# Peptides against a protein of PDB entry 2XVC, part 40

Target 1, 50 residues: chain A of PDB entry 2XVC
Amino acid sequence: ITERELLDYIVNNGGFLDIEHFSKVYGVEKQEVVKLLEALKNKGLIAVES

## One batch from the design tools (peptide; made by RFdiffusion4, then SolubleMPNN)

Design b2_p23_1_s2 (from b2_p23_1, 8 letters changed)
Fold by OpenDDE base, seed 2:
Structure b2_p23_1_s2 (fold): chain B 50 residues (1-50), chain A 23 residues (1-23)
Amino acid sequence: as target 1 above (50 residues)
Amino acid sequence: MEIKEDGKYKIKVDEEKYKEFME
């Protein structure tokens, strides 16, 4: 999974992300998802609200 | 970013930066 793919998923999912669910469905390690989220956040592309 | 135990997040996306990034 790339930053672009994750970002697109988030947008298409109404901004909601369940890392546990995502990990299981897409076969991506939770750590990798978190890493990508941090990258997106650092680039100012996203803000984690809740 | 705070990692929640339930792993569930509501994420706000910067629309302008999103368009530029995906461009």
Scores: peptide ipSAE 0.684, ipTM 0.901, DockQ to the pose 0.736
Fold by OpenDDE base, seed 5:
Structure b2_p23_1_s2 (fold): chain B 50 residues (1-50), chain A 23 residues (1-23)
Amino acid sequence: as target 1 above (50 residues)
Amino acid sequence: MEIKEDGKYKIKVDEEKYKEFME
């Protein structure tokens, strides 16, 4: 899973992300998802609202 | 980043940077 793929998923999902669900469905470790999110956040691409 | 118990988040995407990044 790439940063672009995750970002694209977030956008297509209305900005909603369920890490538990995503991990199960796409077979990606929860910590990997978090790592990607932090990368996107550091680039100023996203902001976690809630 | 801390993972919430329910693992559910609402994320805001910067439209301008998104455009440039996905370009």
Scores: peptide ipSAE 0.683, ipTM 0.901, DockQ to the pose 0.669
Fold by OpenDDE base, seed 4:
Structure b2_p23_1_s2 (fold): chain B 50 residues (1-50), chain A 23 residues (1-23)
Amino acid sequence: as target 1 above (50 residues)
Amino acid sequence: MEIKEDGKYKIKVDEEKYKEFME
């Protein structure tokens, strides 16, 4: 999965992300999801809340 | 970034940067 794909998912999901659920559904390792999130955050595209 | 116990997050997206990024 690409940064763009994950970002698009987040936007389309109202900003909510369940890493456990996402990992299971899309077959992406949790660590990979976190890596992508950190990349997006570092680019200033997102802010992680909660 | 450490994964929360429940793994659930609310993500705020910068709309302007999003548009530029996806452009």
Scores: peptide ipSAE 0.683, ipTM 0.901, DockQ to the pose 0.673
Fold by OpenDDE base, seed 3:
Structure b2_p23_1_s2 (fold): chain B 50 residues (1-50), chain A 23 residues (1-23)
Amino acid sequence: as target 1 above (50 residues)
Amino acid sequence: MEIKEDGKYKIKVDEEKYKEFME
């Protein structure tokens, strides 16, 4: 999965992300999801609210 | 970033940067 794909998923899911659920559904390791989130955050594209 | 116990997050997206990034 790419940064673009994850970002689009987040937007289309109302900003909600369940890493456990996402990992199971899309077959992506939790660590990889976190890595992508960190990249998006470092670029100023996202902020983790809660 | 550390994963929370429930693994659930609410994420805010910067709409301006999102637009530029996806262009």
Scores: peptide ipSAE 0.682, ipTM 0.901, DockQ to the pose 0.664

Design b2_p23_1_s3 (from b2_p23_1, 8 letters changed)
Fold by OpenDDE base, seed 3:
Structure b2_p23_1_s3 (fold): chain B 50 residues (1-50), chain A 23 residues (1-23)
Amino acid sequence: as target 1 above (50 residues)
Amino acid sequence: MEIKEDGKYKIKVNEKKYEEFMK
C-alpha cells in the first residue's frame, strides 16, 4: 500500500482508522501502517487527534 | 508512533496539503 492509498482510505473513512481492522482486511502489517502514518504526519498531511 | 491498546485513531487531515499532495 502507498501513502496516497492510505491517505485516501483515511479521508473516505471519515478520518477514522482502526489499525487492527485495517491490517486484517487489507493484509498489511500493523507496523507498516504505522510507518506510513508517520510519513504522512512528518509531511504535515495528517495529525493524530485521538 | 506507538499503537494504542484498542488500535483506534481519529485522524485530522490537512486539506490544503492533501490537495497539493494528491494533484
Scores: peptide ipSAE 0.684, ipTM 0.902, DockQ to the pose 0.664
Fold by OpenDDE base, seed 5:
Structure b2_p23_1_s3 (fold): chain B 50 residues (1-50), chain A 23 residues (1-23)
Amino acid sequence: as target 1 above (50 residues)
Amino acid sequence: MEIKEDGKYKIKVNEKKYEEFMK
């Protein structure tokens, strides 16, 4: 899973992300999802609102 | 980043940077 792919998912999902669900469905470790989110955040691409 | 108990988040995407990043 790439940063671009995760970002696309977030956008296509209306900005909502369920890490538990995502991990199960896409077979990606929760820690990997978090790592990608932090990368996107550090680049100023996203902000976690709630 | 801390993972919430329910693991659910609402994320805001920077439209400008998104466009530049995905070009």
Scores: peptide ipSAE 0.684, ipTM 0.902, DockQ to the pose 0.668
Fold by OpenDDE base, seed 1:
Structure b2_p23_1_s3 (fold): chain B 50 residues (1-50), chain A 23 residues (1-23)
Amino acid sequence: as target 1 above (50 residues)
Amino acid sequence: MEIKEDGKYKIKVNEKKYEEFMK
């Protein structure tokens, strides 16, 4: 999965992300999801609210 | 980024940067 795909998922899911759920549904390791999130954050595309 | 125990997050997307990133 790409940064773009994860970002679109977040947008379409109202900004909510459950890493465990996402990992199981998309077959992506939790570590990879975190890596993608860190990249998106570092680019200023996202901010973690809670 | 802090990793929460429950793995659940509310994320704010920068709409301006999103549009530039996706086009």
Scores: peptide ipSAE 0.683, ipTM 0.901, DockQ to the pose 0.715
Fold by OpenDDE base, seed 2:
Structure b2_p23_1_s3 (fold): chain B 50 residues (1-50), chain A 23 residues (1-23)
Amino acid sequence: as target 1 above (50 residues)
Amino acid sequence: MEIKEDGKYKIKVNEKKYEEFMK
């Protein structure tokens, strides 16, 4: 999964992300998802609200 | 980023930066 793909997923999912669910459905390690989220956040592309 | 135990997040996307990033 790329940053672009994850970002698109987030947008298409109304901004909601369940890492546990995502990991299981897409076969991506939780650690990788978190890494991508941190990257997106650091680029100012996203903000984690809750 | 705070990692929640339930792994569930509500994420706000910066629309302007999103458009520039995805173009």
Scores: peptide ipSAE 0.683, ipTM 0.901, DockQ to the pose 0.739

Design b2_p23_1_s4 (from b2_p23_1, 9 letters changed)
Fold by OpenDDE base, seed 1:
Structure b2_p23_1_s4 (fold): chain B 50 residues (1-50), chain A 23 residues (1-23)
Amino acid sequence: as target 1 above (50 residues)
Amino acid sequence: MEIKEDGKYKIKVDEKKYEEFMK
């Protein structure tokens, strides 16, 4: 999965992300999801609210 | 980024940057 795909998922899910759920649904390791999130954050595309 | 025990997050997306990124 790409940064773009994860970002679109977040947007379409109202900004909510459950890493465990996402990992199981898309077959992506939790570590990879975190890596993508860190990249998106570093680019200023996202901020973690809660 | 802090990793929460439950792995659940509310994420804010920068709309302007999103549009430019996806363009």
Scores: peptide ipSAE 0.686, ipTM 0.902, DockQ to the pose 0.708
Fold by OpenDDE base, seed 3:
Structure b2_p23_1_s4 (fold): chain B 50 residues (1-50), chain A 23 residues (1-23)
Amino acid sequence: as target 1 above (50 residues)
Amino acid sequence: MEIKEDGKYKIKVDEKKYEEFMK
């Protein structure tokens, strides 16, 4: 999965992300999801609210 | 970033940067 794909998923899911659920559904390791989130955050594209 | 116990997050997206990134 790419940064663009994850970002679009987040937007289309109303900003909600369940990493456990996402990992199971899309077959992506939780570590990889976190890595992508960190990249998006470092670029200023996202902020983790809660 | 550490994964929370429930693994659930609410994420805010910067709309301006999103548009620049995706175009």
Scores: peptide ipSAE 0.687, ipTM 0.902, DockQ to the pose 0.664
Fold by OpenDDE base, seed 2:
Structure b2_p23_1_s4 (fold): chain B 50 residues (1-50), chain A 23 residues (1-23)
Amino acid sequence: as target 1 above (50 residues)
Amino acid sequence: MEIKEDGKYKIKVDEKKYEEFMK
């Protein structure tokens, strides 16, 4: 999964992300999802609210 | 980013930066 794909998923999912669910459904390691989120955050594309 | 035990997050997306990033 790419940053672009994850970002689109987040947008299309109303901003909600369940890493456990996402990992299981899309077969992506939790660590990879977290890495991508950190990258998106560092670029100022996202902010984790809750 | 704080990693929650339940792994569930509400994420805010910067609309302007999103458009620039995705174009």
Scores: peptide ipSAE 0.686, ipTM 0.903, DockQ to the pose 0.738
Fold by OpenDDE base, seed 5:
Structure b2_p23_1_s4 (fold): chain B 50 residues (1-50), chain A 23 residues (1-23)
Amino acid sequence: as target 1 above (50 residues)
Amino acid sequence: MEIKEDGKYKIKVDEKKYEEFMK
């Protein structure tokens, strides 16, 4: 899973992300999802609102 | 980043940077 792929998912999902669900469905470790989110956040691409 | 109990988040995407990043 790439940063671009995760970003696309977030956008296509209306900005909503369920890490538990995502991990199960896409077979990606929760920690990997978090790592990607932090990367996107550090680049100023996203902001976690709630 | 801390993972909430329910693992659910609402994320805001910067439109301008998104466009530049995905070009």
Scores: peptide ipSAE 0.687, ipTM 0.903, DockQ to the pose 0.668

Design b2_p23_2_s1 (from b2_p23_2, 7 letters changed)
Fold by OpenDDE base, seed 5:
Structure b2_p23_2_s1 (fold): chain B 50 residues (1-50), chain A 23 residues (1-23)
Amino acid sequence: as target 1 above (50 residues)
Amino acid sequence: SSEEFRKWLLENPKLKIKVLGYP
């Protein structure tokens, strides 16, 4: 999955992301999702809360 | 730190994310 694809998913999902759910449904390793989120945050492209 | 952020994400997997821009 690309950064753009992840961002599109987040936007289309109302800003919500469940890493556990996403990993299971889309077959993406949790580590990969975390890697993408780290990159996006470091670029200032996302703000994250839980 | 990156390590702290990773651990936090894995321990708090249900997130609300504000998208501020695109690459």
Scores: peptide ipSAE 0.770, ipTM 0.933, DockQ to the pose 0.876
Fold by OpenDDE base, seed 4:
Structure b2_p23_2_s1 (fold): chain B 50 residues (1-50), chain A 23 residues (1-23)
Amino acid sequence: as target 1 above (50 residues)
Amino acid sequence: SSEEFRKWLLENPKLKIKVLGYP
């Protein structure tokens, strides 16, 4: 999955992302999702809350 | 730190994210 694809998913999902759910449904390793989120945050492209 | 953030994400996987821009 690319950064753009992940961003599109987040936007289309109302800003919500469940890493566990996403990993299971889309077959993406949790570590990969985390890596993407970290990159996006470091670029200032997302703000993350839990 | 990066490691702490990663650990936090894994421990708190349900996130609310504001998208500020695209690459």
Scores: peptide ipSAE 0.769, ipTM 0.933, DockQ to the pose 0.899
Fold by OpenDDE base, seed 1:
Structure b2_p23_2_s1 (fold): chain B 50 residues (1-50), chain A 23 residues (1-23)
Amino acid sequence: as target 1 above (50 residues)
Amino acid sequence: SSEEFRKWLLENPKLKIKVLGYP
């Protein structure tokens, strides 16, 4: 999954992302999702809350 | 730190994310 694809998913999901759920459903390793989120945050492209 | 952020994400996997832009 690309950064753009992850962003699209987040937007289409109302801003919500469950890393555990996403990993299980879409077969993407949690580490990969975390890596993408870290990159996006470091670029200033997302703000994250839980 | 990046390590702390990664741990936080894994410990708090249900996130609300504001998208500020696209790469």
Scores: peptide ipSAE 0.770, ipTM 0.933, DockQ to the pose 0.885
Fold by OpenDDE base, seed 2:
Structure b2_p23_2_s1 (fold): chain B 50 residues (1-50), chain A 23 residues (1-23)
Amino acid sequence: as target 1 above (50 residues)
Amino acid sequence: SSEEFRKWLLENPKLKIKVLGYP
């Protein structure tokens, strides 16, 4: 999955992302999702809350 | 730190994210 694809998913999901759910449904390792989120945050492209 | 952030994400996996832009 690319950064753009992850961003599209987040936007289309109302800003919500469940890393556990996403990993299971889409077959992407949790570590990969976290890596993408870290990159996006470091680029200033997302703000994260939980 | 990056490690702290990664650990936090894994311990709090249900996120609300504001998208500020695209790469």
Scores: peptide ipSAE 0.771, ipTM 0.933, DockQ to the pose 0.884

Design b2_p23_2_s2 (from b2_p23_2, 9 letters changed)
Fold by OpenDDE base, seed 3:
Structure b2_p23_2_s2 (fold): chain B 50 residues (1-50), chain A 23 residues (1-23)
Amino acid sequence: as target 1 above (50 residues)
Amino acid sequence: SSEEFREKLLKNPKLKIKVLGYP
């Protein structure tokens, strides 16, 4: 999954993300999702609110 | 810290994320 695709998913899901659920449904490793989120945060492209 | 951030991500069943821009 690309950063752009993950961002699209988050937006389309109302800003919510369950990493465990996402991993199981889309077959993406949890550590990969975390890696993408860390990169996005460090680029200033996302803010995690909870 | 980055470790605390990772734990936050993994322990929260429903993260609320604000998208501020695209790469």
Scores: peptide ipSAE 0.728, ipTM 0.916, DockQ to the pose 0.763
Fold by OpenDDE base, seed 2:
Structure b2_p23_2_s2 (fold): chain B 50 residues (1-50), chain A 23 residues (1-23)
Amino acid sequence: as target 1 above (50 residues)
Amino acid sequence: SSEEFREKLLKNPKLKIKVLGYP
């Protein structure tokens, strides 16, 4: 999964994300999702609100 | 910290994320 694809998912999901759920449903390793989110945060492209 | 952020991501089932831009 790419950063852009993850962002699209988040937007399409109303801004909500459950990493464990996402991992199970889409077959993406949790560590990969975390890696992407960390990169996005470091680039200032996301803010985690809760 | 980065570790705290990572743990927050993994333990919260309903993270709310604001998308500020695209790469």
Scores: peptide ipSAE 0.728, ipTM 0.916, DockQ to the pose 0.754
Fold by OpenDDE base, seed 4:
Structure b2_p23_2_s2 (fold): chain B 50 residues (1-50), chain A 23 residues (1-23)
Amino acid sequence: as target 1 above (50 residues)
Amino acid sequence: SSEEFREKLLKNPKLKIKVLGYP
């Protein structure tokens, strides 16, 4: 999954993300999701609010 | 820290994320 695809998912999911759920549904390892989120945060493209 | 951030991501069942922009 790309950063853009993950962002699209988050937006389309009302801004919410359950990493465990996402991993199971889309077959993406949790570690990969975390890596993407870290990159996005470091680029200033996301803010994790809760 | 990055370690604390990772821990936050993994321990929260539902994260609320504000998207500020795209790559």
Scores: peptide ipSAE 0.727, ipTM 0.916, DockQ to the pose 0.778
Fold by OpenDDE base, seed 5:
Structure b2_p23_2_s2 (fold): chain B 50 residues (1-50), chain A 23 residues (1-23)
Amino acid sequence: as target 1 above (50 residues)
Amino acid sequence: SSEEFREKLLKNPKLKIKVLGYP
């Protein structure tokens, strides 16, 4: 998945994300999702609240 | 730290993420 696609998912899901669930449902490796989130955070494009 | 961040991401079943912008 792309950063844009992940962001769209988060927005459409009310800002919530469960990496374990996401990985199982969409067939994306957990480490891949983590890498994307780390990149987004480093770019200042997301803030993880809880 | 990045280690703590990864741990938080992987353990929380309901992460709340604020989207601040797009690439």
Scores: peptide ipSAE 0.727, ipTM 0.916, DockQ to the pose 0.743

Design b2_p23_2_s3 (from b2_p23_2, 7 letters changed)
Fold by OpenDDE base, seed 2:
Structure b2_p23_2_s3 (fold): chain B 50 residues (1-50), chain A 23 residues (1-23)
Amino acid sequence: as target 1 above (50 residues)
Amino acid sequence: SSEEFRKKLLENPKLKIKVLGYP
């Protein structure tokens, strides 16, 4: 999964994300999702609100 | 910290994320 695809998912999901759920449903390793989110945060492209 | 951030991501079942831009 790419950063863009993950962002699209988040947007289409109303801004909500459950990494464990996402991992189980889409077959993406949790560590991969975390890696992407960390990169996005470091680039200032996301803000985790809660 | 980065560690705290990682824990937050993994332990919260309904994270709310604001998308500020695209790469």
Scores: peptide ipSAE 0.744, ipTM 0.923, DockQ to the pose 0.744
Fold by OpenDDE base, seed 1:
Structure b2_p23_2_s3 (fold): chain B 50 residues (1-50), chain A 23 residues (1-23)
Amino acid sequence: as target 1 above (50 residues)
Amino acid sequence: SSEEFRKKLLENPKLKIKVLGYP
């Protein structure tokens, strides 16, 4: 999954994300999702609020 | 910290993420 695809998912999901759920449903390693989110945060492209 | 951030991501089933832009 790309950063852009993950962002699209988040937006389409109302801003909510459960990494465990996402990993189970889409077959993406939790580590990969975490690293994507870390990259996005470091770029200032996301803010995690809860 | 990065460790705390990782814990937050992995332990919270209802992460609320504000998208501020696209790469």
Scores: peptide ipSAE 0.744, ipTM 0.923, DockQ to the pose 0.737
Fold by OpenDDE base, seed 4:
Structure b2_p23_2_s3 (fold): chain B 50 residues (1-50), chain A 23 residues (1-23)
Amino acid sequence: as target 1 above (50 residues)
Amino acid sequence: SSEEFRKKLLENPKLKIKVLGYP
């Protein structure tokens, strides 16, 4: 999954993300999701609010 | 820290994320 695809998912999911759920549904390793989120945060493209 | 951020991501069942932009 790309950063852009993950962002699209988050937006389309009302801004919410359950990493475990996402991992199970889309077959993406949790570690990969975390890595993407870290990159996005470091680029200033996301803010985790809760 | 990055480790604290990672911990937050993995411990919270439902994260609320504000998207500020795209790559």
Scores: peptide ipSAE 0.744, ipTM 0.924, DockQ to the pose 0.772
Fold by OpenDDE base, seed 5:
Structure b2_p23_2_s3 (fold): chain B 50 residues (1-50), chain A 23 residues (1-23)
Amino acid sequence: as target 1 above (50 residues)
Amino acid sequence: SSEEFRKKLLENPKLKIKVLGYP
């Protein structure tokens, strides 16, 4: 998945994300999702609240 | 830290993420 696609998912899901669940449902490796989130955070495009 | 961040991401079933912008 792309960063844009992940962001769209988060927005459409009310800002919530469960990486374990996401990985199982969409068939994306957990480490891949983590890499994307780390990149997004480093770019200042997301803030993880809780 | 990056380690704490990864742990938070992987163990929290309800991460609340604020989207601040797009690439």
Scores: peptide ipSAE 0.744, ipTM 0.923, DockQ to the pose 0.739

Design b2_p23_2_s4 (from b2_p23_2, 7 letters changed)
Fold by OpenDDE base, seed 5:
Structure b2_p23_2_s4 (fold): chain B 50 residues (1-50), chain A 23 residues (1-23)
Amino acid sequence: as target 1 above (50 residues)
Amino acid sequence: MSEEFRKWLLENPKLRIKVLGYP
């Protein structure tokens, strides 16, 4: 999965992301999702809340 | 990013994300 694809998912999902759910449904390692989020945050493209 | 942040994400996996831009 690319950074752009993850961004599109987040937007289409109303800004909500469940890493556990996403990993399970899309077969992406949780570590990979975290890596992508870190990259996006470091680029200033997202702000993460929980 | 820090190991602490990675662990926090895994321990709190339900996130609300503000998208500020696109690559």
Scores: peptide ipSAE 0.732, ipTM 0.920, DockQ to the pose 0.891
Fold by OpenDDE base, seed 3:
Structure b2_p23_2_s4 (fold): chain B 50 residues (1-50), chain A 23 residues (1-23)
Amino acid sequence: as target 1 above (50 residues)
Amino acid sequence: MSEEFRKWLLENPKLRIKVLGYP
């Protein structure tokens, strides 16, 4: 999965991301999802809260 | 991100994300 694809998913999902759910549904390791989020945040492309 | 923040993300996996731009 690419950064652009993850961003598109987040936007299409109303800004909500459940890492556990996403990993199970799309077959992406949780650590890979976290890696992508880190890259996006470091680039200033996202803000994260829980 | 710090290792502590990575751990926080995994322990609090339901996130609200504000998208600020695209690459």
Scores: peptide ipSAE 0.728, ipTM 0.918, DockQ to the pose 0.858
Fold by OpenDDE base, seed 1:
Structure b2_p23_2_s4 (fold): chain B 50 residues (1-50), chain A 23 residues (1-23)
Amino acid sequence: as target 1 above (50 residues)
Amino acid sequence: MSEEFRKWLLENPKLRIKVLGYP
């Protein structure tokens, strides 16, 4: 999955992301999702809350 | 990013994300 694809998912999901759920449903390693989020945050493209 | 942030994400996997832009 690409950064753009992850962003699209987040937007289409109302801004919510469950890393565990996403990983299981889409077959993406949790570490990969985290890596993508880190990249997006470092680029100033997202702000993360929990 | 820090290992602490990675651990936090894995321990708190349900996130609310504000999208500020696109690549």
Scores: peptide ipSAE 0.733, ipTM 0.921, DockQ to the pose 0.881
Fold by OpenDDE base, seed 4:
Structure b2_p23_2_s4 (fold): chain B 50 residues (1-50), chain A 23 residues (1-23)
Amino acid sequence: as target 1 above (50 residues)
Amino acid sequence: MSEEFRKWLLENPKLRIKVLGYP
């Protein structure tokens, strides 16, 4: 999965992301999702809240 | 992002993300 694809998913999902759910549904390792989030955050493209 | 924060994300996987821009 690309950063762009993850961003599109997040936007289309109203800004909500469940890493566990996403991993199960899309077959992406949780560590990979976290790595993508880190990259997006470092680029200033997202702010992460919980 | 620290390894500690990565661990926190994995332990608290339900996130609210504010998208600030696109590449």
Scores: peptide ipSAE 0.731, ipTM 0.920, DockQ to the pose 0.870

Design b2_p23_3_s1 (from b2_p23_3, 7 letters changed)
Fold by OpenDDE base, seed 3:
Structure b2_p23_3_s1 (fold): chain B 50 residues (1-50), chain A 23 residues (1-23)
Amino acid sequence: as target 1 above (50 residues)
Amino acid sequence: MSDKLKIKVTEKGKEYLEKEAKL
């Protein structure tokens, strides 16, 4: 999965992301999801609210 | 931290998606 694809998922999921659930459903390692989130955050494309 | 997150997409993020939109 790419940064763009994850960002698109977040938008289409109302901003909610359950990393455990996402990992299981889409077969992506949890650490990979976190890596992508950190990249998006560092680029100023997202802000983690809670 | 919690695996369940609420994420805000910034205006920059929205612009990014617009530019990367598929034809």
Scores: peptide ipSAE 0.659, ipTM 0.871, DockQ to the pose 0.803
Fold by OpenDDE base, seed 4:
Structure b2_p23_3_s1 (fold): chain B 50 residues (1-50), chain A 23 residues (1-23)
Amino acid sequence: as target 1 above (50 residues)
Amino acid sequence: MSDKLKIKVTEKGKEYLEKEAKL
């Protein structure tokens, strides 16, 4: 999955992301999801609220 | 870090998606 695809998912999911659920559904390692989130955050595209 | 997150998409993020959607 790409950064764009993850960002699009977040938007379409109302800003909520369950990493474990996402990992199971999309077959992406949890570490990879976190890596993508950190990239998005570092680019100023997202802010993690909780 | 918790597995369940609430994420704010910034204006920059929204602009990014808009531009990428046009490709």
Scores: peptide ipSAE 0.660, ipTM 0.871, DockQ to the pose 0.881
Fold by OpenDDE base, seed 1:
Formats: sequence, structure tokens, C-alpha cells
Structure b2_p23_3_s1 (fold): chain B 50 residues (1-50), chain A 23 residues (1-23)
Amino acid sequence: as target 1 above (50 residues)
Amino acid sequence: MSDKLKIKVTEKGKEYLEKEAKL
């Protein structure tokens, strides 16, 4: 999974992301999802609201 | 800590996706 793919997923999911669910569905380690989120955040592409 | 997050996609993020989609 790439940063772009994750961002696209977030958009298409109404901004909601369940890391555990995503991990299970896409076979991506939770820590990898978090890593990608941090990258997106650091690039100013997202802001985590909750 | 909950794994369920609500994420705001910034205008920069939207622009990013738009540009990437055109590639």
C-alpha cells in the first residue's frame, strides 16, 4: 500500500479509517498504516481529527 | 487508544490526489 492509495481510501471512505479493519482487509501491518498516516500528515495532506 | 480515526483531507491533499489521478 502506498501513501496515495491510503489517502484515496480515506477520501472514498468519508474520512474514516479503522486501522485494525484496514489492516485485516488489506493485509497491511498496523504499524505500516500508522507510518503512512504520519507521512501524509507531515506532508500536510491530512489532519487527524479524532 | 482507538484504531478508529476521523481524518480531514486538506485542500493540499485533494490537489495531490487530483494531480496523481491525471498521471
Scores: peptide ipSAE 0.660, ipTM 0.872, DockQ to the pose 0.832
Fold by OpenDDE base, seed 5:
Structure b2_p23_3_s1 (fold): chain B 50 residues (1-50), chain A 23 residues (1-23)
Amino acid sequence: as target 1 above (50 residues)
Amino acid sequence: MSDKLKIKVTEKGKEYLEKEAKL
């Protein structure tokens, strides 16, 4: 999964992301999801609220 | 850390997606 694809998912899911759930459903390692989130955050495209 | 997150897409993020959609 790419940064863009993850961002699209977040938008389509109302901003909610369950990393464990996402990992299980999409077969992406949790650390990879976190890596993508860090990239999005560092680019100023997202902010983690909770 | 909790695996369940609430994420805010910034205006920059929205603009990013808009630009990508135009390609």
Scores: peptide ipSAE 0.659, ipTM 0.871, DockQ to the pose 0.870

